# Peptides against a protein of PDB entry 5TUV, part 178

Target 1, 107 residues: chain A of PDB entry 5TUV
Amino acid sequence: KEVIDRLRYLKAEIEDLELKERELDQQKLWLQQSIKNVMDDSINNRFSYVTHEDICNCFNGDTLLAIQAPSGTQLEVPIPEMGQNGQKKYQINLKSHSGPIHVLLIN
Target 2, 107 residues: chain B of PDB entry 5TUV
Amino acid sequence: AQECQNLEVERQRRLERIKQKQSQLQELILQQIAFKNLVQRNRHAEQQASRPPPPNSVIHLPFIIVNTSKKTVIDCSISNDKFEYLFNFDNTFEIHDDIEVLKRMGM

## One batch from the design tools (peptide; made by RFdiffusion4, then SolubleMPNN)

Design b2_p26_6_s1 (from b2_p26_6, 11 letters changed)
Fold by OpenDDE base, seed 2:
Structure b2_p26_6_s1 (fold): chain B 107 residues (1-107), chain C 107 residues (1-107), chain A 26 residues (1-26)
Amino acid sequence: as target 1 above (107 residues)
Amino acid sequence: as target 2 above (107 residues)
Amino acid sequence: SFRGTLPPYSTYPASSPFIIKIEKYE
């Protein structure tokens, strides 16, 4: 009896959780589209930038590179492994398909 | 009893997924707010200066920030088609996306 | 390792790229 009741309770709860999860999925989709619309707006796009000062205020004591690339640009950071010269290879590989990549030295 | 255990595991898994999705939604909302604040700041700044910033003085979204030691040797090469970039570092580096930068900026 | 894409904040082309070769920057 107790086992049967527990089973029924768990099944009912799981069904409710399924509904909740679907609701959250729909909300995420809506919110993502909203963000896209805001960012794609011509006025917002015109002012969608940060300055060198902004970046410098976020970081200290290091060399900072800013890499600006089109949306969808592929980013790859291979696992560091030994190169031919016996040194580990630390790399960033970028592949853009929709436009140029802009690189700036901040500090 | 085994069925009850299986359902309890499933229940817990679903609860964790829901919690994660709720957190992701909150992050998306904060991202949208941060972006709007960035746009507003830049519009106000340009109005005060009565001119837009120089083209190479700002970093347009989307972007990433690469952080490495000042002693790190950095090589950047561009492919023939101008769409592929290869960065080589002789030491470790960190990557920060524009979302994290906006957070650090207090947007 | 990491494989992914940049955030989809903008679909517009970027500015002209720079070629960088930095041995040391202080």
Scores: peptide ipSAE 0.031, ipTM 0.846, DockQ to the pose 0.057
Fold by OpenDDE base, seed 1:
Structure b2_p26_6_s1 (fold): chain B 107 residues (1-107), chain C 107 residues (1-107), chain A 26 residues (1-26)
Amino acid sequence: as target 1 above (107 residues)
Amino acid sequence: as target 2 above (107 residues)
Amino acid sequence: SFRGTLPPYSTYPASSPFIIKIEKYE
């Protein structure tokens, strides 16, 4: 009897949690679409940038590269294996499918 | 009972997913706010300057920032496909996305 | 290794790329 009651309680609670999770999924989807719409707006897109000063203020003392590429551009950082010359390979691979990649040296 | 235990595990799994989704939703909200603030800042700045910034003085979203030592040798090459880029470093580096940059900017 | 995609903020491509070869930046 106690086990049966516990089972019934747990099943009811899980059902409530399923509803809550689906609600959050829908909210996330809506918000993602909202963000896309805001950023794709012609006026917003025109002003969707940061400056060299902005980047320099966020970081200190090192070389900074800014890499701008279309949304969905693939980024790969292989495990730093030893190369042919015995040096560890520190590498970034980028693959864009919808447009060119722009690279700037900040400092 | 084993069935009760299984349901309790499932309950806990769902609770954790819900918590994660709630956090992700809040992050998206903050991202949208940060972007809107960025746009507002840039619009005001260009109005005050009475001109847009030079094209190579700004970084358009989306972008990433690569941070490495000033002593690091960096080689960037384009593959046969102009949409593919290979960056080689002789030392370690860090990668930061535009979302983190906006956060550091206080947007 | 790290594998992913750039943030989905914009669908519009950037300008033409630059080629960088830096021995030491001062």
Scores: peptide ipSAE 0.029, ipTM 0.849, DockQ to the pose 0.056
Fold by OpenDDE base, seed 4:
Structure b2_p26_6_s1 (fold): chain B 107 residues (1-107), chain C 107 residues (1-107), chain A 26 residues (1-26)
Amino acid sequence: as target 1 above (107 residues)
Amino acid sequence: as target 2 above (107 residues)
Amino acid sequence: SFRGTLPPYSTYPASSPFIIKIEKYE
């Protein structure tokens, strides 16, 4: 029956897709580890920076803050809510676990 | 059959997940390439200048950029252990990560 | 304008981006 044949076909295809998905998962893990290794390399780490000029060339903003923090630092931007004075709260919350956070005023 | 329909739904779901994972993988590849290009640029620039840039003229990865109006008042509160930072803005702001910056730089 | 004390900038080793939790913002 055609339905039976379709079922068999779909089951076989799903099995192949499962294999493909697992392959992609492994590739992602490998690439993430590769990126970590490249960034942790002493020479690469020494040169892993952008300049103030780079930032100014990328943005037309009036006030630019650069916030540098250790890897794994948590950044939270809550939904703006009304404050006690009736003004919306625009906030950035940062939490580091492995070192200090550094802030630079670009302009 | 209902079973056939269920398998077709599952097949489609898996195909979409695979597509998403492929896209994420490509993004990671591009990030790695951009980082390598950044390192190469900086190495060459320092060689030409025969000196490293001043410490406060560069921003080390990872970082974020906050963009807001010149009229925006920014208050920064730092925890006692300096691991937590709270930024308060009296107006809206934009956040850009280092990946976006590298893209804008053409890396 | 900025109010508050900014810590001095220093370069630290890092190998991964921030863990960013961003909710809807206008």
Scores: peptide ipSAE 0.036, ipTM 0.846, DockQ to the pose 0.660
Fold by OpenDDE base, seed 3:
Structure b2_p26_6_s1 (fold): chain B 107 residues (1-107), chain C 107 residues (1-107), chain A 26 residues (1-26)
Amino acid sequence: as target 1 above (107 residues)
Amino acid sequence: as target 2 above (107 residues)
Amino acid sequence: SFRGTLPPYSTYPASSPFIIKIEKYE
């Protein structure tokens, strides 16, 4: 009946949406690999940097730290909690698995 | 009727996921474009200067920027192999990735 | 809290290990 027809229509549409979603997933994977290939290129890698001036132009001021680390470096910022001294803890934890981390003071 | 309603909810959920994935894909495309523009800028600049920039004057990708008040006290602990970093701040801070920096640079 | 991974890019080596305490940056 009417309900059966509606069900068939919805199921068919959902199948089409599933195909579209899988297509997007594959496109994302392809693009990610493309980006990786471009960035891993020796020439591109040689010129994959920003300057201190670039950073200063992006921010109004204050203290700026630049932390350079290998891809895949784990970054953790725990929820600020009260310490034993009654002060909230503001922390950044970094763990690299493929190379050293370098820190630069910009401002 | 109930089954139709369930499928309509599923349909809507899938549509939203597809929309999100499309947006994410566009962001990746923009990231790749920004990176290529950065590389071209730097190549051109070095060609004009006929020399590479000073070693400690540039920040190589990937990186993050930490922004905090100049009054903020920062305590940094570094492992022997420089694979682990622990930062302690006595006040709040902001973190920005290199993608955002490239966006702010207009790449 | 925030937990994540840095983007898929390339990097180079760095200097020696130590502890740094900074009250104010220059």
Scores: peptide ipSAE 0.026, ipTM 0.846, DockQ to the pose 0.058

Design b2_p26_6_s2 (from b2_p26_6, 15 letters changed)
Fold by OpenDDE base, seed 5:
Order: structure tokens, then sequence, then C-alpha cells
Structure b2_p26_6_s2 (fold): chain B 107 residues (1-107), chain C 107 residues (1-107), chain A 26 residues (1-26)
């Protein structure tokens, strides 16, 4: 019957899509590892930086903070809540696991 | 009929996930290219200058940029182990990761 | 303006990104 045929077709297509999705997942893992290898290379690591000029050219003349931290550092920006003085609290929470955090005031 | 509808929903769900994953892969490729270009730029610049940049003039990856008004008051609290940092702002701010910065730089 | 004390200066090798949890107001 037509309905039965449609069911079989859909099931087969879903199986194909599942295979495709798994393929993409593997490709993502491979590419992530590739990026890690490139960044961890001694020469690349030596030159893996941006300048103050780079940052200033990317943003307007507001206050700019640059925060450098080890990979895997947790960054949390909680929803603003009212403070003790009736002022909303705008916060950034950082938690590193492998070392200290470096902060630069750009302008 | 209901089973067909359920499978069609599942099919569409998988198609959307696949599309998203394909886009993510493309972004990762671009990130790797941007990083390589950054390294090449910096290496060339240091060769021309015949010296590395001053330590506090550059921001090493990975990093984030915090952008806020010049009127914003920023306080920083550091935990005893120096692994946790709390930034307090009296107004709103924007956060940009290093990937976005590299994009804005044209890498 | 920034008030208080700045964190200690440090540099680390380029590796995996931050684990970022950001709300929509940013």
Amino acid sequence: as target 1 above (107 residues)
Amino acid sequence: as target 2 above (107 residues)
Amino acid sequence: PFRGTLPPYSTYPATSPFNIKVDKYL
C-alpha cells in the first residue's frame, strides 16, 4: 500500500541521514584535532597573538579589556540581578584550571 | 498515517542538524585559515622589525575582548588561589572572542 | 574606568577555546 511504501522510504532515508550525521561528527573531531595541533606547534604558538592596534582597529573608542586565559577556562555571564544598592549587577565570572589570567586595558 | 508524520518530523530534524553541522565545519576551516594567516603576518612583522614585540603590547591566544562605555566602572575581584576572577560592571558590556577578532582583522 | 587591582600578568600557549556561557544581553 502507498502508506506502507512511504513508511519504508522514510525509514531508509532516516538511516542514510544518520550515517551522514555520524560522518560529519567524525569530520568535526578530526578538524578540531587539526586546529589543536596547529596551535600547539612551537612556531605557531610563538606567533599566536594580536596587537593593541589590531584590537583598536576592530572596535570603537570605548573601554576595551583584553582577557587572556588558559584553554578550557570557564566564562560565565549571569543574568543581571538587582544589587544591594538597587543597581543591576553586570558580571563576568572566570574560572581557570591551568593557570592565571592576564588582563590588559587597551584604551 | 500518524507514524508517517512522526517519521517526517524526525527526517526534518535530522536534516536541520546536518545543515548546522556542515556550517560548523566550514567555520572551523575558516578559523584554522585565519590562525595560519595571523601567524604568517606576525612572523613577517617580527622579521622586518628584527625583534619581537614588547610583552605587554600583544595579546596571546586564546583571549576575549570586553567592550563597554568609557563611563562604565569596572571592578575586578580575584580569588585567593588566583584561578577565579569576578569582573563587576555598573553598566552593560559586550564580549567578543578571539575568532571574531580575527574575522574583523580580515585574517 | 577600571578600578581596583589588575590580575597578574601571564602568557599561555594557544590551545582549546574558553568554555563560554553567555546570556543574550551581550
Scores: peptide ipSAE 0.054, ipTM 0.853, DockQ to the pose 0.594; fails the geometry check
Fold by OpenDDE base, seed 2:
Structure b2_p26_6_s2 (fold): chain B 107 residues (1-107), chain C 107 residues (1-107), chain A 26 residues (1-26)
Amino acid sequence: as target 1 above (107 residues)
Amino acid sequence: as target 2 above (107 residues)
Amino acid sequence: PFRGTLPPYSTYPATSPFNIKVDKYL
């Protein structure tokens, strides 16, 4: 029966896709660990920075703030709500667990 | 058959996930390359200058960039231990992570 | 609302932290 054949085909294909997806998952884990190792290297860590010029070249105009914080720092941007004065509240909340946060005005 | 339709939906779902994961892997690879290029650039620059950059002239990873209008008033509240920050803006802003910055830098 | 974390990376000394009131520079 055509339907039976289609079912068998689909089941076999799904099994193959499951294998492929697991392969990709493992590759992602490996790559993430590799990136972590590279970034945690003492020499690489020492040179893991950008300059003011770098930032200015990436953006034109406006006010730029650079916020440097430890890995894992929580970032929250609430949905703007109306304030008491009728103005929407635009906020950024940062919470670090492993070190201080540093802020720099670029321009 | 309904079972056939269900499997076809599942197959399509898995295919889309695989496509997304493939894209994510490519992105991670590019991130690692960009980071290595950044490190190499900075090492070379410091060698040429025969000194490290001034502490307040660079932004160490990880970081974010906040972009807002020059007319935007920004208020920053900082905890005593500097582990918590609250930014208040009187207008909209954009946030860009370090990955995007490295991309814009051409790393 | 947007919720997330900064990407995994080792902490390194950055610029000196300071209280910013950007309106002073407008």
Scores: peptide ipSAE 0.085, ipTM 0.851, DockQ to the pose 0.066; fails the geometry check
Fold by OpenDDE base, seed 3:
Structure b2_p26_6_s2 (fold): chain B 107 residues (1-107), chain C 107 residues (1-107), chain A 26 residues (1-26)
Amino acid sequence: as target 1 above (107 residues)
Amino acid sequence: as target 2 above (107 residues)
Amino acid sequence: PFRGTLPPYSTYPATSPFNIKVDKYL
């Protein structure tokens, strides 16, 4: 009987947690759409950039490449494997479907 | 007893997922705030300068940053339409998205 | 291998091997 009561309590709590999780999922979708709307605004889009100085302030000492591409561009980084010459292959593959990709050497 | 234990495990699993989703939602909120701050900064800067920055001096969102050693040899292949890029590195590299950059900038 | 899309709806590995020919820009 005590076990039955515990089972009933746990089931009720799990049901409440399911509702909470669904609420969070909906909030996430709403916020994602909100972010998209803000970024797609013509005025905001005009000013949605960083400078070379901004990047240099974030990273020190190494070679920095900035790759600008449309949202939705496919990015692939294969698992490093040994090449025919015995050197591991470190690769980045990019494919855009909605516009050109631009690359800048920062330093 | 076993059923109670199973439900308690399920309860804990759901609690952890909810916690993760709450954290992810908070990150999205911070991203939106950071973007708005970036836009405000740039608008103010251009107003003060009475001109936009030179076109090749800025990186427009969305973008990624590739960080690698100064000694790393980078080979890049580009399609004619610039929709496809293939990068080859002779050593490891790091990838950072624009969200992380905005965080490092303090936006 | 890592697969994804560029921001804002993607995560990237902290470290990875890259293969890019930048002859046109370098």
Scores: peptide ipSAE 0.070, ipTM 0.853, DockQ to the pose 0.044; fails the geometry check
Fold by OpenDDE base, seed 4:
Structure b2_p26_6_s2 (fold): chain B 107 residues (1-107), chain C 107 residues (1-107), chain A 26 residues (1-26)
Amino acid sequence: as target 1 above (107 residues)
Amino acid sequence: as target 2 above (107 residues)
Amino acid sequence: PFRGTLPPYSTYPATSPFNIKVDKYL
């Protein structure tokens, strides 16, 4: 019947889609490893930076903090809540496990 | 048939996941290209200047940018080993990662 | 609250979650 044929068609298509998804998953892993290798290369690492001018050109007129931290540094921004003084708490919590955090005031 | 409908739902779910994964892969590819372009730019710039930039004039990857008003008061608590940072702001702020900065730079 | 980790790209989400305006949480 028509329904049986449709079922067979759908099952075959789903099988093809499963293969495609696995292919994409593998490609992602390969690309992530490639990016890691490129960034960890000694020469590339030496030149993996932006300048203060770069940052200033990207943003206008506000106070800019540049926070450089090791890979895997945990970033937490709590939902603003009322503090003890009646002021909302706007916070950034950083926790590194691999090295020190460096902060620069750009402007 | 109910089975046919179930498979059609599954098919559509897989198609959407595949589309999302394809988009994610493209983003990663662009990030890799942007990084390579950044490295190339910096190498060329240092060759022309015949020296590296001053240490405090550059921000090494990975980093984030915190943007807030000039009027915002920022308090920072730092652990002794500089592995933990707590920022307190008396007003709202924005966070931008290095990927966005590279995009804004046109890398 | 927002939780995340800094780059690198290899371990970073394909789409950056860090382009954040804190007022989204207000």
Scores: peptide ipSAE 0.072, ipTM 0.853, DockQ to the pose 0.082; fails the geometry check

Design b2_p26_6_s3 (from b2_p26_6, 13 letters changed)
Fold by OpenDDE base, seed 4:
Structure b2_p26_6_s3 (fold): chain B 107 residues (1-107), chain C 107 residues (1-107), chain A 26 residues (1-26)
Amino acid sequence: as target 1 above (107 residues)
Amino acid sequence: as target 2 above (107 residues)
Amino acid sequence: SFKGELPPYSTYPATSPFIIKVEKYK
């Protein structure tokens, strides 16, 4: 029966797709570790920076803050809500667990 | 048959996940390439200048960029334990990560 | 608005924190 044949085909294809997905998962883990190794290399780490000029060239003449923080630093931007003075609250909350946060004014 | 339809739905779901994972892998590859290009650029630039840039003139990865109007008032406060930072803005702002910056830089 | 984390690329935070207050730019 055609339906039975279709079922067999689909089951076989799904099995192949499962293998492919696991392969991609492993590749992702490998690549993530590779990136970590490359960035943690002493020479690469020494040169892993951008300049004020780089930032200014990427953005128009507004107020620009650069916030450098340790890997894993929590970043939270709550939904703006009305404050006590009737003004909306525009906030950024940062929580670092492994080191200081460096803030620079780029203007 | 209903079973056939269920398997077809599962097949399509897996195909979409695979597509997404392939895209994520490509993005990671591009990030690694961009980082390598950044390091190469900086090494060359420092060699040409015969000195490293001043410490406060560069932004080390990882970082974020906050962009807001020049008229925006920004207040930064730090928690007692120095692990939490609160930024208050009297107007809207945009956040850009280092990946986006590297892309805008053409890395 | 969102909640998340900075990219987990570097594990070496070798920078000093600064407190800033930026008012209207002149």
Scores: peptide ipSAE 0.058, ipTM 0.852, DockQ to the pose 0.050
Fold by OpenDDE base, seed 3:
Structure b2_p26_6_s3 (fold): chain B 107 residues (1-107), chain C 107 residues (1-107), chain A 26 residues (1-26)
Amino acid sequence: as target 1 above (107 residues)
Amino acid sequence: as target 2 above (107 residues)
Amino acid sequence: SFKGELPPYSTYPATSPFIIKVEKYK
């Protein structure tokens, strides 16, 4: 009786939450498409860059590599494993399918 | 009682997912704003300078930043067409995407 | 290990899988 009422209430609330979640999913898709359109605009694309100074201001030092690659470039970082020489292997593997990769040493 | 408990658990799970999706949506909005701010900054800067920046002085999106110690030895192997890169480090490194860089820039 | 594609700008949340900290690779 009271349990039945509670069940009915919970089920109704869950239905409302399902609708809200679907709404958020659609909003995300719309926003992603909007972002894509903005970035694909020729004028925006022309000015979509940062400078060496920008990068240096974001980090306090050390060695900084900037790697520019086309969207969709495959990035792989294997788990560091001990090599035959007794040293752990720290690696980055990059594979592009749509254009060359550019690397800049910042500092 | 058990059914009520099950539905309450489901309700809570859905609420958490909705909260996460709302947060992700907000982040996407902020990212779009940051990108637009970057574009406007660069457009204004080039207008003031009456010229584009030197070709090798800027990093075009999308990109990643690799940060490692100045003592780290880096070995890089590049394919002829520059579509494949293999980086070897003798120590640990950090990878940061362009989104984080824009955040650090205050865009 | 980590594997993925370089995403289009703003397609991933703030906790992007392409942000990797040093601590994970010691």
Scores: peptide ipSAE 0.156, ipTM 0.866, DockQ to the pose 0.074
Fold by OpenDDE base, seed 5:
Order: structure tokens, then sequence, then C-alpha cells
Structure b2_p26_6_s3 (fold): chain B 107 residues (1-107), chain C 107 residues (1-107), chain A 26 residues (1-26)
């Protein structure tokens, strides 16, 4: 039947897609490791920074906080809740496991 | 058949995931290129200046930028072990990662 | 980029060096 043939076709295609997805996952892991190696290189690490000027050129007119933290740092932005004084609480929660967090204020 | 319909839904779901993963891979490639360009820029700049930049004038990767109004009151609480940071804002804010900054810089 | 107030279906970069958890409005 046509339906039976369609089922066989779909099953075969899904198997092919599964293989493709696994291939992409492996490629992602490889590329992530490559990026890590490049960033961890002694020379590259020494020069892996942006300046205040760089940041100011990217953003205008507002208060800017630069937060430097180790890769893998957890960042949480909860849904704003009403505070005790009737003020909404806008929050950022950071948790680092591998090093200090450094904050710079840019005007 | 119902089974055929279920498989078609699964097929479409996998296709979308594959598309997303392909896009993510492309983004990672661009990130690596941008980082290499940043390093090259900074090396050249320090060679011209014959000195490294002042320590408090640069932001080391990885980092995020928090953008908020100049009128926004910002409070920061740090845990005893200094691994956790809580930022409180009395108004809305925007977060930008270092990847976006590098893009805006034209890296 | 993303804001402190996010709509239910807002997205954030999956390639960030940070592990980002953004709660969305329901």
Amino acid sequence: as target 1 above (107 residues)
Amino acid sequence: as target 2 above (107 residues)
Amino acid sequence: SFKGELPPYSTYPATSPFIIKVEKYK
C-alpha cells in the first residue's frame, strides 16, 4: 500500500537524520575544543581583551557594567518579582566555580 | 495512518534541530575568527605603544556587558566565598555577551 | 542580547561562554 511505503520511507529518513545530527554534535565538540585550545594558548590569552573604548564605541549613553568571569560561569535572570516596597526586582545572579568575578563600571 | 503522521512530526522536529545545530556551528566558526582577529589587533597595538595597556583599562575575555539607564540604581551583593554575585536593579537592563561585542567591534 | 524582562518565547545565545538561565514570563 501507499501508506506502508510512506511509513518505510519516513523511518529510513529519520534514521538518516539521526546520523546527521550525531555528526553535527561531534563537529560541535571538536570546534568547541579547538576554540578552547586557541583561547588557552599563552600568547592568545595575554591579548584576549577589549578596552573601555571598545565598549563605549559599541554602546551609547547608558551605564555599562563589564563583568569578567571564567568560562562556565552560571548566569541567571529571574522573572522580576514585586519587592517589599512595591518595586519590581530586576536581578542577575552569577555563580563561578573556577575563579573570581571581576566587575568594571564604564561611564 | 496515525503512525505516519507521528513520524512526519518527528521528521520535522529532527530537521529543525539539525538546522539549528548547523547555525550554531557557523556561529562558533565566526567566534573563533573574531577572537583571532582581536588577538592580532591587540598584539599590534601593544607593539606600537611599546607597553601593555593599564590593567584597569581592559576587560579580559570571557565577559558580559550589562547595559542600563544612567538613572538605574545598581546594588551588588557578594557571597562570603566570593563565588556568587547578586546584582539588583531598580529598572530593566540588557545583557550582551563578549561575542556580540566582538561583532559590534567589527572583528 | 537579552533584557531583564523577557517575553515567554525569548531566546538567548546558545554559544555563550556563560551558562545562561533566563526565566521567561508565562
Scores: peptide ipSAE 0.249, ipTM 0.874, DockQ to the pose 0.146
Fold by OpenDDE base, seed 2:
Structure b2_p26_6_s3 (fold): chain B 107 residues (1-107), chain C 107 residues (1-107), chain A 26 residues (1-26)
Amino acid sequence: as target 1 above (107 residues)
Amino acid sequence: as target 2 above (107 residues)
Amino acid sequence: SFKGELPPYSTYPATSPFIIKVEKYK
């Protein structure tokens, strides 16, 4: 029957897709670890920065804040709510677990 | 017949996930390349200057960039827990991660 | 609007925190 054949085909294809997805998951894991290793290298870490000029070249005409924080720092941007004065609240909440946060005003 | 239709839906779902994961892997590869290029640029620049940049002139990874109008009033406060920060804006803002910045820099 | 974390790609020396108030630029 055509339906039975289609079912068998689909099941086989899904099994192949499962294998492919697991392969991609593994590749992502290894690549993430590779990136971590590269960035954690003492020499690379020493040079892992951008300059004020870099930031200014990427953006124009606005006020820019650069916020440097330890990896894993929690970032929360709540949905804007109406404040007591009728103004929407635009906020950024940061919580660091590994050290202090550095803020720079640019442009 | 219904089982066939269910499997076809699952198949399509898996195909979309695989496509997304392939794209994510490509982005990770580009991130690693961009980081390596950044490191090389900075090493070369410091060699030419024969000195490291001033500490307050650079932003180390990881970081975020907040972009807002020059008319926006920004208030940054530290909570009693010194690891928590609250930024208040009287208008909308945009957040850009370091990955996007490196892309804009052409790394 | 979202909730998340900064990428845990690297670690770096801690810097001093600052309290900043940015007024309107005219």
Scores: peptide ipSAE 0.072, ipTM 0.853, DockQ to the pose 0.056

